# Ledger of designs, part 81: peptides against a protein of PDB entry 5Z08

Target 1, 168 residues: chain A of PDB entry 5Z08
Amino acid sequence: RQKDEWAKKTSSLMKQLDWFIGEHLGAMLAAEELGGPVVGELMEIDPDDLSAGFNAHGKLKKATSQPDLDRRQRRIDDIWGPQDEQGQAHKRKRGADEALAASAEMRDLIEQLMNKLVEAGGDNSATYVEIPRESAAARFLVRSKVAMFHPNDARRLRLVDFGRDLDD
Target 2, 222 residues: chain B of PDB entry 5Z08
Amino acid sequence: GLPRLIDAIEEASKIPAKRRQTPIKPTIEKLTTHLYTHGASPDSLLRLADLLTLRNHLDQASLAAITRNLYPSSTVSDEVVLRFIGALGHGQLKPTLALQALFLRWLVMVYHLLENPGVLGQVYGVLFDLLDTAAIRPQLCHLLALVTRRKHVRPFRIQAILTLSRQTGGDPNLTGLLRVFKNYYPEIIVGDATKGRASAFKHPDPQWRQHLDEIQQRRSEA

## One batch from the design tools (peptide; made by RFdiffusion4, then SolubleMPNN)

Design b2_p13_4_s3 (from b2_p13_4 with K4V)
Fold by OpenDDE base, seed 4:
Structure b2_p13_4_s3 (fold): chain B 168 residues (1-168), chain C 222 residues (1-222), chain A 13 residues (1-13)
Amino acid sequence: as target 1 above (168 residues)
Amino acid sequence: as target 2 above (222 residues)
Amino acid sequence: PVPVLLPPPPPPP
């Protein structure tokens, strides 16, 4: 009974989280990846705004056209680049694609983190997920105190086990 | 006048709220109105700093209201600064972290009125060691951004900010402080910790600044 | 131009 209620609550929470990721968080994470505001500083980001990119102050830049994957990891200084007008339609699609990609990355990361926590069977050393990069998703989870990096390896991320802190 | 209002609040601060014969709120309102209109002299600032930083029976709302209206009519002495710095951090005798954040915000807003800005540079280590305290970090980073000089930018502090930035998921205030450090040493490799948004450390209250300027101007004409 | 309260860069050597 309690396990079934917990499973139902967990399933409901995961559905709500999935909705929140898809509707709100994905766009905000995409904005952060593009050098925009950190999640929690801006409540709503239009995907069209993502396509515009952000200036080094994290303000919306008028969107430049080129879609390259390399934009997600660019330094704050690279965010100040010149505004070319032509690519507006490709920009909206790109903003939506970036939000979708950020949503997918967050979902995948949460799934991996949860799976590792279950597989570890209480061994904290085995709860780490290897991440290819410090993504906006990873940073958000750390900032929200849901996850933490390995103290010696920023490529390793784990969930914070809130259950253990209650038993001590 | 302001001294008599401070006297009344000092006496009331010694007494628990439940044992006060008269509500303190009307006296606090008179004080804050006076401070808003005329500012505080150096002597009044010191007395108010003691009321704000020393453990007493004043409520947090009253302390916050005084802090929000703490306009200097003149300069801010080293002694006043050191009272606020001494009130920072963890401890049962220290003000709440919320009030400490207001003190740091105040120091940012009055930084240009310090008699000796170098005093903050002398206590730089004390300020820097509090960066792990999330509740005061935004204002602390802003103050450190003003205070930081080349002599303060040391390898261990760079590493400390980088570590803390990772642990906080790239706090934009820490990223902003790292940018200040990088202005002194462009070769500082900030790595992924600076890929995120940095705080611009804008003036925290433009209206407060304007009103302060009006109070300061009236003194120069007198 | 948003006033960045950044201390002015040290003068070039």
Scores: peptide ipSAE 0.018, ipTM 0.350, DockQ to the pose 0.019
Fold by OpenDDE base, seed 2:
Structure b2_p13_4_s3 (fold): chain B 168 residues (1-168), chain C 222 residues (1-222), chain A 13 residues (1-13)
Amino acid sequence: as target 1 above (168 residues)
Amino acid sequence: as target 2 above (222 residues)
Amino acid sequence: PVPVLLPPPPPPP
């Protein structure tokens, strides 16, 4: 009974999380990957500051005229820009494809993190997932305090065990 | 009825204001009047949450008017809550910070109607990481004050609030949240950060509460 | 109860 209620609650939460990833988080993560505003790094990014592009640390770079920054900003504008008339379908499709890719990456990462947590049976050393890159998904989970990097290896990520009592 | 009003607004939300054949304002006024009189059912509330949180062509005044009249006639589902939580923070796809502040205020005012108040505790980290955003901080601290449990009061969060309190010159809302944390762990050395003025986290709108209670009472009699 | 070490006060100006 309690296990079934917990399973139902967990399933409901997973569906809600999946929806949240698909409808909201995926597009934001895609934009972060494209050099857009960092998801959950609430820097007061003035919309005018978005035009200046973002540095590798997610901070606004001063408008340095490098053509690659303009391409990233165009991709952000393509994903997030006002839906004005004609050019929208291809931009929407590309933005949707990037949002879908980011959603898939986040879903996969969460699944791996949860699976490792379950498999570890309480051994924290076994809860680490190896990540190929510091993705927007990984960074978001760390910023949200849902995950943490291994102290000696930034390629290893684990869920924060909220059920562990702070050791006295 | 309410579903037909929502249908008309959903259709209008897909079209830029300049390209609409008919002004949407009269339909928004009918919607807000209906919401004020009858409240929103769970199904209608979800549809309205999507209209408020998803990027569309509705104007900010209309979105704010709907939010100010978003009286639940029943309970508030986890799904509705998560729509509003997903709309929080910085991003071009997100609602304005002013609208986000209204959403947080709404969540505070309907907190007692949540089907599962624990859902906010599960997204506690997401909410907590938004505390640096000055525009939503007052309402966010109030919501966190309601949501905070012993499990959420962690050393890193205590330190984060203390740091942010120093950086903000002792924001009364942060001081209020620190006092909530100290209630769970009295041993927390907050130093002078708790000696300052703290928000009491009073109900944001007593008149709205009274009207909500009247709507909720009509449901219990039906 | 791990005393949350308050960061040292910023150095005096």
Scores: peptide ipSAE 0.010, ipTM 0.252, DockQ to the pose 0.015
Fold by OpenDDE base, seed 3:
Structure b2_p13_4_s3 (fold): chain B 168 residues (1-168), chain C 222 residues (1-222), chain A 13 residues (1-13)
Amino acid sequence: as target 1 above (168 residues)
Amino acid sequence: as target 2 above (222 residues)
Amino acid sequence: PVPVLLPPPPPPP
């Protein structure tokens, strides 16, 4: 009974988290990845706003026509360069694609972190996931006190083990 | 207990060494032994931060010994962090650059125990503007590597690191920090400045970390 | 060395 209730609650929380990642957090993470505000400073970001980019102060810029470079991160010149009006439609698609990509990265990172925690069997040294980059997702988890970097290697991330404090 | 040892050192710190009736070294040794065994509470950390950062009559060896044994038994408050940050840079009332390097090293080693890691992000400009100070640059770059967020990676700071890297002949710590900046903006053409040797920003003292973990575990059991 | 042309600072308000 208690295990089943825990499993149901965990499943419900995972569904709510997945929804929150898809509907809200992905766009906010994408905004942070595009030079926008840090997640938690801006609660609602329209994917259309992601297309406009952000100024030096993290404020929304007017939508400028930059060509579709297959790169998940805009050049600094593209972020800080002159803003001309043209490419709104390609930009909305790009903003949506960046939000989807950020959502997928967040989901994958959470999954890897949880899997490593389970596999480690209580060995904190084995709970680290290697991250290819310091993503907005990784930073969000650290700011949220859900994850921590390895003190020697910022490419290694682990979940904060809240369970050890409960079993003593 | 620790508070009484701090009281004795605070009183001794007001008096020049030549005018002290009793040598302070035995009390410093008792303090450092206590800190090594039990760590420092938040309240004790604040008092010790004042002893370390404010101008007093304690000798540099004693200040360094306290700093090397400054194990937090719990969290590190924003106030404690800000005392150490306020002690950085040049000035007649500031600690020596050697002691400042130890403070920065300490902040790196206790970064995961900060009550609010965001406090370092708020003072990011103060830290960044000290990168020209060669004596503290290695530890400063390491701390900045931990603290840097996208909001801090600005064009003027990228250019400042590039300029300073050229002026220093490619300091590996600056190259390391610049790689952290590139993680936020991979498309930053950093030219040849990133092709050089970069610091990996490894933990400054693995033994100190292990001992800190032992002190922190005793708190969770109490 | 490609000069990163920093955009000119925005005019003062």
Scores: peptide ipSAE 0.008, ipTM 0.249, DockQ to the pose 0.012
Fold by OpenDDE base, seed 5:
Structure b2_p13_4_s3 (fold): chain B 168 residues (1-168), chain C 222 residues (1-222), chain A 13 residues (1-13)
Amino acid sequence: as target 1 above (168 residues)
Amino acid sequence: as target 2 above (222 residues)
Amino acid sequence: PVPVLLPPPPPPP
């Protein structure tokens, strides 16, 4: 009974998290990846704002300011394509693609972190996921105190085990 | 005048709120109104800095109200600066971290009025060592961004910010400070930590600045 | 009023 309720609650939370990642967090993480606002500083980022890109100060670029957009290896041309309707459509599509990619990265990272936590069987040393880069997703989890880096290796990330503090 | 208001508040600050014969709020309101209208002289600033930084029986709302209205009518002395710096960090005798953040914000906003801006450079280490304190970090990074010179950009401090940036998930204020460091040493490999959003370190309060400029202008005309 | 950005740190001497 309690395990089933826990499983249902966990499943519900995972669905809510997946929804939140897809509907909101992905765009915000994409904005952060593009040099935009850090997640939690701005509650609402329009995907269209992602298409305009962000200045070095994390503000929406005016149409003329070149994005320091090198973060995702997309060529400058793809971001600043012609301001025609096609270019705007390509920018919107790109913003959506960035949000989708950020959502996927967050989902994958959470999945890996959870899998490692389960596999480790309580060995904290085995709970680390190797991350290829310090992504917006990884940073968000660390800022949220949901994850932590290995003290000596910032390429290794693990979930904060809140469960152990409840069993003591 | 302002000195008499400070006298009354100093005396009231020695007494717990429950034991005061008179409410302090009307006196605080008169003080803040006076400060807003005329600013504080260097002598008054020192006295107010002591009231703000030393442990007393003033309530946090009153201390915050004084700090928000702490317009210098003139310059800010090293002594005043050092009172506020000395009030930073953890400890039972220290002001609250919320009040410390207001002090750091104030120092940012009055930085151009410091008699000796170099004083902050002398205490750079003290300021830098407080970067782990999340509650004051935004304002602290902003102040450090103003204060940082080439002499302060040392390998151990670069590494400390990088480490703290990782531990904080790339705090944009730390990223902003790293960018300041990189301006002095372009060769600093800041890795992906600087690819993050950096704080722009904008003026914390444009209205406060404008009002300060009006107070300062009145002094220049007198 | 243009948000007064803190002046960029002076260029390295």
Scores: peptide ipSAE 0.019, ipTM 0.350, DockQ to the pose 0.021

Design b2_p13_5_s1 (from b2_p13_5, 8 letters changed)
Fold by OpenDDE base, seed 3:
Structure b2_p13_5_s1 (fold): chain B 168 residues (1-168), chain C 222 residues (1-222), chain A 13 residues (1-13)
Amino acid sequence: as target 1 above (168 residues)
Amino acid sequence: as target 2 above (222 residues)
Amino acid sequence: DELVEKLAELLYK
């Protein structure tokens, strides 16, 4: 009975989390991956700064002509830009595709992190997931204090065990 | 005048709020109004820096209000700067981290009025070692972005920022600071941790800047 | 914040 209630509660929470990732977080993570605003920081991102886009170095692109700048900015504009003209449909589709990809990455990462936590049986050293890259998803979880990197290896990420910190 | 207002607040700051014979709020309001209108002289700035940085019985709202209106009418001395720097970090005798963030923001906004900008370069290590303090990191990175020179960009500091950037999930302020470092050493490998957004370190308060400029102009005409 | 709460709830369950 308790295991079944736990399973139901876990399933319900996973559905809510999945919904939140899909409806809200995915687009923001996609924007961050594209050099947009960092998720969870109320950075006073001037809408004009979003429209100008971020270079590969994360500086606001000055309005100068570099085509790769325009592509990333288009992607940010595709995710965050106003809904008006026909070119927006392709922009929206690309933005939607990137939001879906970011959502999938976040879901997969959370699933791996949770699975490792369960498998570790209380051994914190065994709770680390090896991440292929420092994604917006991984960064978000760390900024949110939900996950932490291994002190010596930034490719290893684990969930913060909130349960232990309350019992100490 | 401003000195008399400071005198009254200094005396009130020695006494717990519950034991004060007179409410301090009206005096704080007069002070902040005066500061907004006329700014603070170097001598007044020093006295106010002591009130803001030393442990006393002033409430946080009053301290924040003074800090938000701390317009220099002239220059900012090394002594004033050092009072604010000395107030940074963790400790029972130190101001709250929220107030420290306001101090750092203030230092950013008055950086061009420092009598000796080099003083911040001398305490660079103290500032840099506080980057792990999340509550002050945004303003601290901004200040460091202004202060950083080639001599400060050392391998151990580069590595420290890179490590902290990873640990913080690519804090854009750290990425911004690392970009400043990269201006001096282009070969700095901004690893995957820094592929994220960097802070542009824009002026924290354009209206405050404009008002400061107005106060500073009045001095040049006198 | 909401995500952190949901994840915290998920982890504590």
Scores: peptide ipSAE 0.021, ipTM 0.610, DockQ to the pose 0.042; fails the geometry check
Fold by OpenDDE base, seed 4:
Structure b2_p13_5_s1 (fold): chain B 168 residues (1-168), chain C 222 residues (1-222), chain A 13 residues (1-13)
Amino acid sequence: as target 1 above (168 residues)
Amino acid sequence: as target 2 above (222 residues)
Amino acid sequence: DELVEKLAELLYK
């Protein structure tokens, strides 16, 4: 009975997670991979505001260097510029494809992390997944404190064992 | 006056809440109202810094309320700054990390009122070594962004931020601090961890700033 | 936040 309730609850959570990845997280991760906002951070961060630094009054120093403004304005114009209908359709399709790719990467990564955790049988050294790249998915899991990189190898990622922290 | 309110709170802070004969909340409210209206003198700031940073029997809500209303009427001394810096980090005698974040936010908001802004540069290493503490990192990065000078931008600190950025999944505040470092050393290769958006380190509270300016203006006219 | 909660719930079960 308890095992069946656990299995049902796990299945329900996995479905909810899959839904969340597909409907929301995939697009946000794709945006992060494309140099958009970091997932989970409020949208108000203007990167150029940071590069300008702050004056003694906490106001952004106007970045006097025109070239970086032009590059950003170009990026903004590339992001928001009037795109012809064909360009908008291609951009929407590319965005959808990137969101699907990010969703698939996140699903696969979570599956690998969970499988390694189960296979390791409590050996933390065996819980690491080899990741081909530092993806937005991997970064998100680390930011959320769900996963951790190996201290000496950023290509190795593992789930945080939440069960141990309760017994300490 | 403000000194008498501080006296009453100092005495109450020595006694556990359950053993107090008089509720402290009304006195805290009077203090915060006074601070909001008039600000705190340098002497009062020092006393309040001790109340905020030293272990006592004041509740976290009261400490937070005092911190949120800690308007300097004048300058902020090195001694006051060092009290708040000394309260940072892990330890049983230190304030909660939530309160430490409020202290760092306060230091950001009053940075222009420091008698000696260089004092923060002298303790730069202490501040920098706390970047691994996630709960205070946003405000700490903002403060470091204000304090950082060329002398602080060292190869080992660059590498430390890059490493920590990977370990934190590209924390935007660390990326923001790396951008400040790049202002001094443009050749700093910002790795993949910094491809993300950086924090803009905007003023934490524009209303608080405006009210501070009003308090400061009244003193300059007196 | 919601994902973290869901993952936490998944991992704590």
Scores: peptide ipSAE 0.020, ipTM 0.608, DockQ to the pose 0.039
Fold by OpenDDE base, seed 1:
Structure b2_p13_5_s1 (fold): chain B 168 residues (1-168), chain C 222 residues (1-222), chain A 13 residues (1-13)
Amino acid sequence: as target 1 above (168 residues)
Amino acid sequence: as target 2 above (222 residues)
Amino acid sequence: DELVEKLAELLYK
């Protein structure tokens, strides 16, 4: 019973995380990968403000009544958009593709990190995931204090064991 | 005048708020108004630096208000600078990290008025070693970006920034500082950790700058 | 914050 409730809660949280990655985080990570603003400065921003978009200076725009998809697209266009209409459509598509790629990378990284944590059975040395590159996703997790790099190897990333820090 | 206001605040700073015969807030408001209108002389700056950096019974709001209005009417001495630098870091006798961030911001904004800008270069190590303190890092990186010269760009400091950048997930202020280092040593490999957007270290407060310029201009006409 | 909280909840549960 408790395990089933735990599994349901975990599943619900994973769905919420997946939604958050897809709807909000992916575009921001893509913007960071493309040389845009760093996502960590955005975590102090109200989710409603996050939806409003960022200006070229990385400041939040006032919330407009437009749908979240259009807001994401506008954010990418505002950061990277050429002035010409055809260039805007191509950049919109490219920005959407980059956001999807960033979302997929973030999801995969979280999944790998969680799987390694479970497989390690309490061995901290076995909890590290080897990352091919230091992605915006990896950096975001570290800034968020959710993950940490191996002290001697920046190619190895693990989830922060929050359970241990409470017992010390 | 300003000296008498400082005298009153110095005396009040020795006494806990609950034991003061008169509220200090009106005197602080008079001080900040005077500072906004006329700026602070070098002597007044030193006295105010002591009030801001030494442990006393002044409230944080008053200290912050004084700091935000700390317009130099002239130059800023090495002694004043060293008071603020000495107040940085962790310790029970040190100002709050929030106030330290305001001091660093102030030093950035008055950097061009320092009698000897080299004084900050002499304490470069002290400043650099505080980069791990997240609460002051943005302003500290900005100050270091102004202060950094070739002599400060050492291999161990490059490695320290790279390591700290990884540990912070690519703090844009650290990336900005590393970019300054790269101006002296182009061969510095800014690893993937630093692919993030670097801080441009823009002036923290354009309005404050404009008002400072007005105060400084009055000095040149006198 | 919310993501960290959600991830923390996922990891601590």
Scores: peptide ipSAE 0.023, ipTM 0.609, DockQ to the pose 0.044; fails the geometry check
Fold by OpenDDE base, seed 5:
Structure b2_p13_5_s1 (fold): chain B 168 residues (1-168), chain C 222 residues (1-222), chain A 13 residues (1-13)
Amino acid sequence: as target 1 above (168 residues)
Amino acid sequence: as target 2 above (222 residues)
Amino acid sequence: DELVEKLAELLYK
């Protein structure tokens, strides 16, 4: 009975988390990856705002013509093509694709972190996930104090075990 | 005048609120109104800095109200600056971190009025070592962005910011400070930490700036 | 905040 209630509660929480990632967090993480605001500074980023791109200060680029030299901004400009109707449609689609990619990355990262925590059986040294890059997803989890990097290796990320850190 | 108001508040600050014969709030309101209208002279600034930074029986709301209205009518002395810097950090005798953040914000807003901006450069290490304190980090990074010179950009400080940036998940204020460092040493490989948004370190309060400029102009006409 | 709360709830159970 308790295990079944736990399983149901866990499943419900996972569904809610998945929904939150898909509906809200993915777009914000995509914005951060695109040089936009850090998650927590802007609560709502319209997918259309993702399509406009962000300046080096994480503000929505107004359509001003200045070639921004930043490689990611060039990638954004390359992604965002000429401002014709077809270009806008491609922009919106790419903004949506970036939000989906960010959502998928966050989901995968959370899953890996949770799996490692379960597999470690209480060995904190075994709870680290190797991350290929410092993603917006990884940064968000660290800012949220949900995850922490290994003190000597920024490629290793683990969940903060709130249950254990109270006993130490 | 302003000195008499400060005298009354200084005396009241020595006494617990429950033991005061008269409420201090009306006197604080008179003080803040006077400061808003006329600003504070260098001597008054020093006295107010002591009231704000030394442990006393004034409530946090009163201290915050004084800080928000702390318009210099003239320059800001090294002594005033050092009182605010000395009030930073952790400790039972220190002001609250919320009040410390207001002090740092004030220093940013009056930076152009410092008699000797170099004084902040002399205490650069003290400021830098407080970057781990999240509650004051935004204002601290802004102040450091103004103060930083080539002599302050050392390998150990670069590494400290990079480490702290990773530990904080790429705090945009740290990224902004690291961008300032990169202006002096372009070869600084700001790893994946700089892929995040950098703070622009905009003026914290444009209305406060405008009002300060009005107070400063009145002095030039007198 | 909500995510942290959800994750915390997930981890504490």
Scores: peptide ipSAE 0.020, ipTM 0.603, DockQ to the pose 0.043

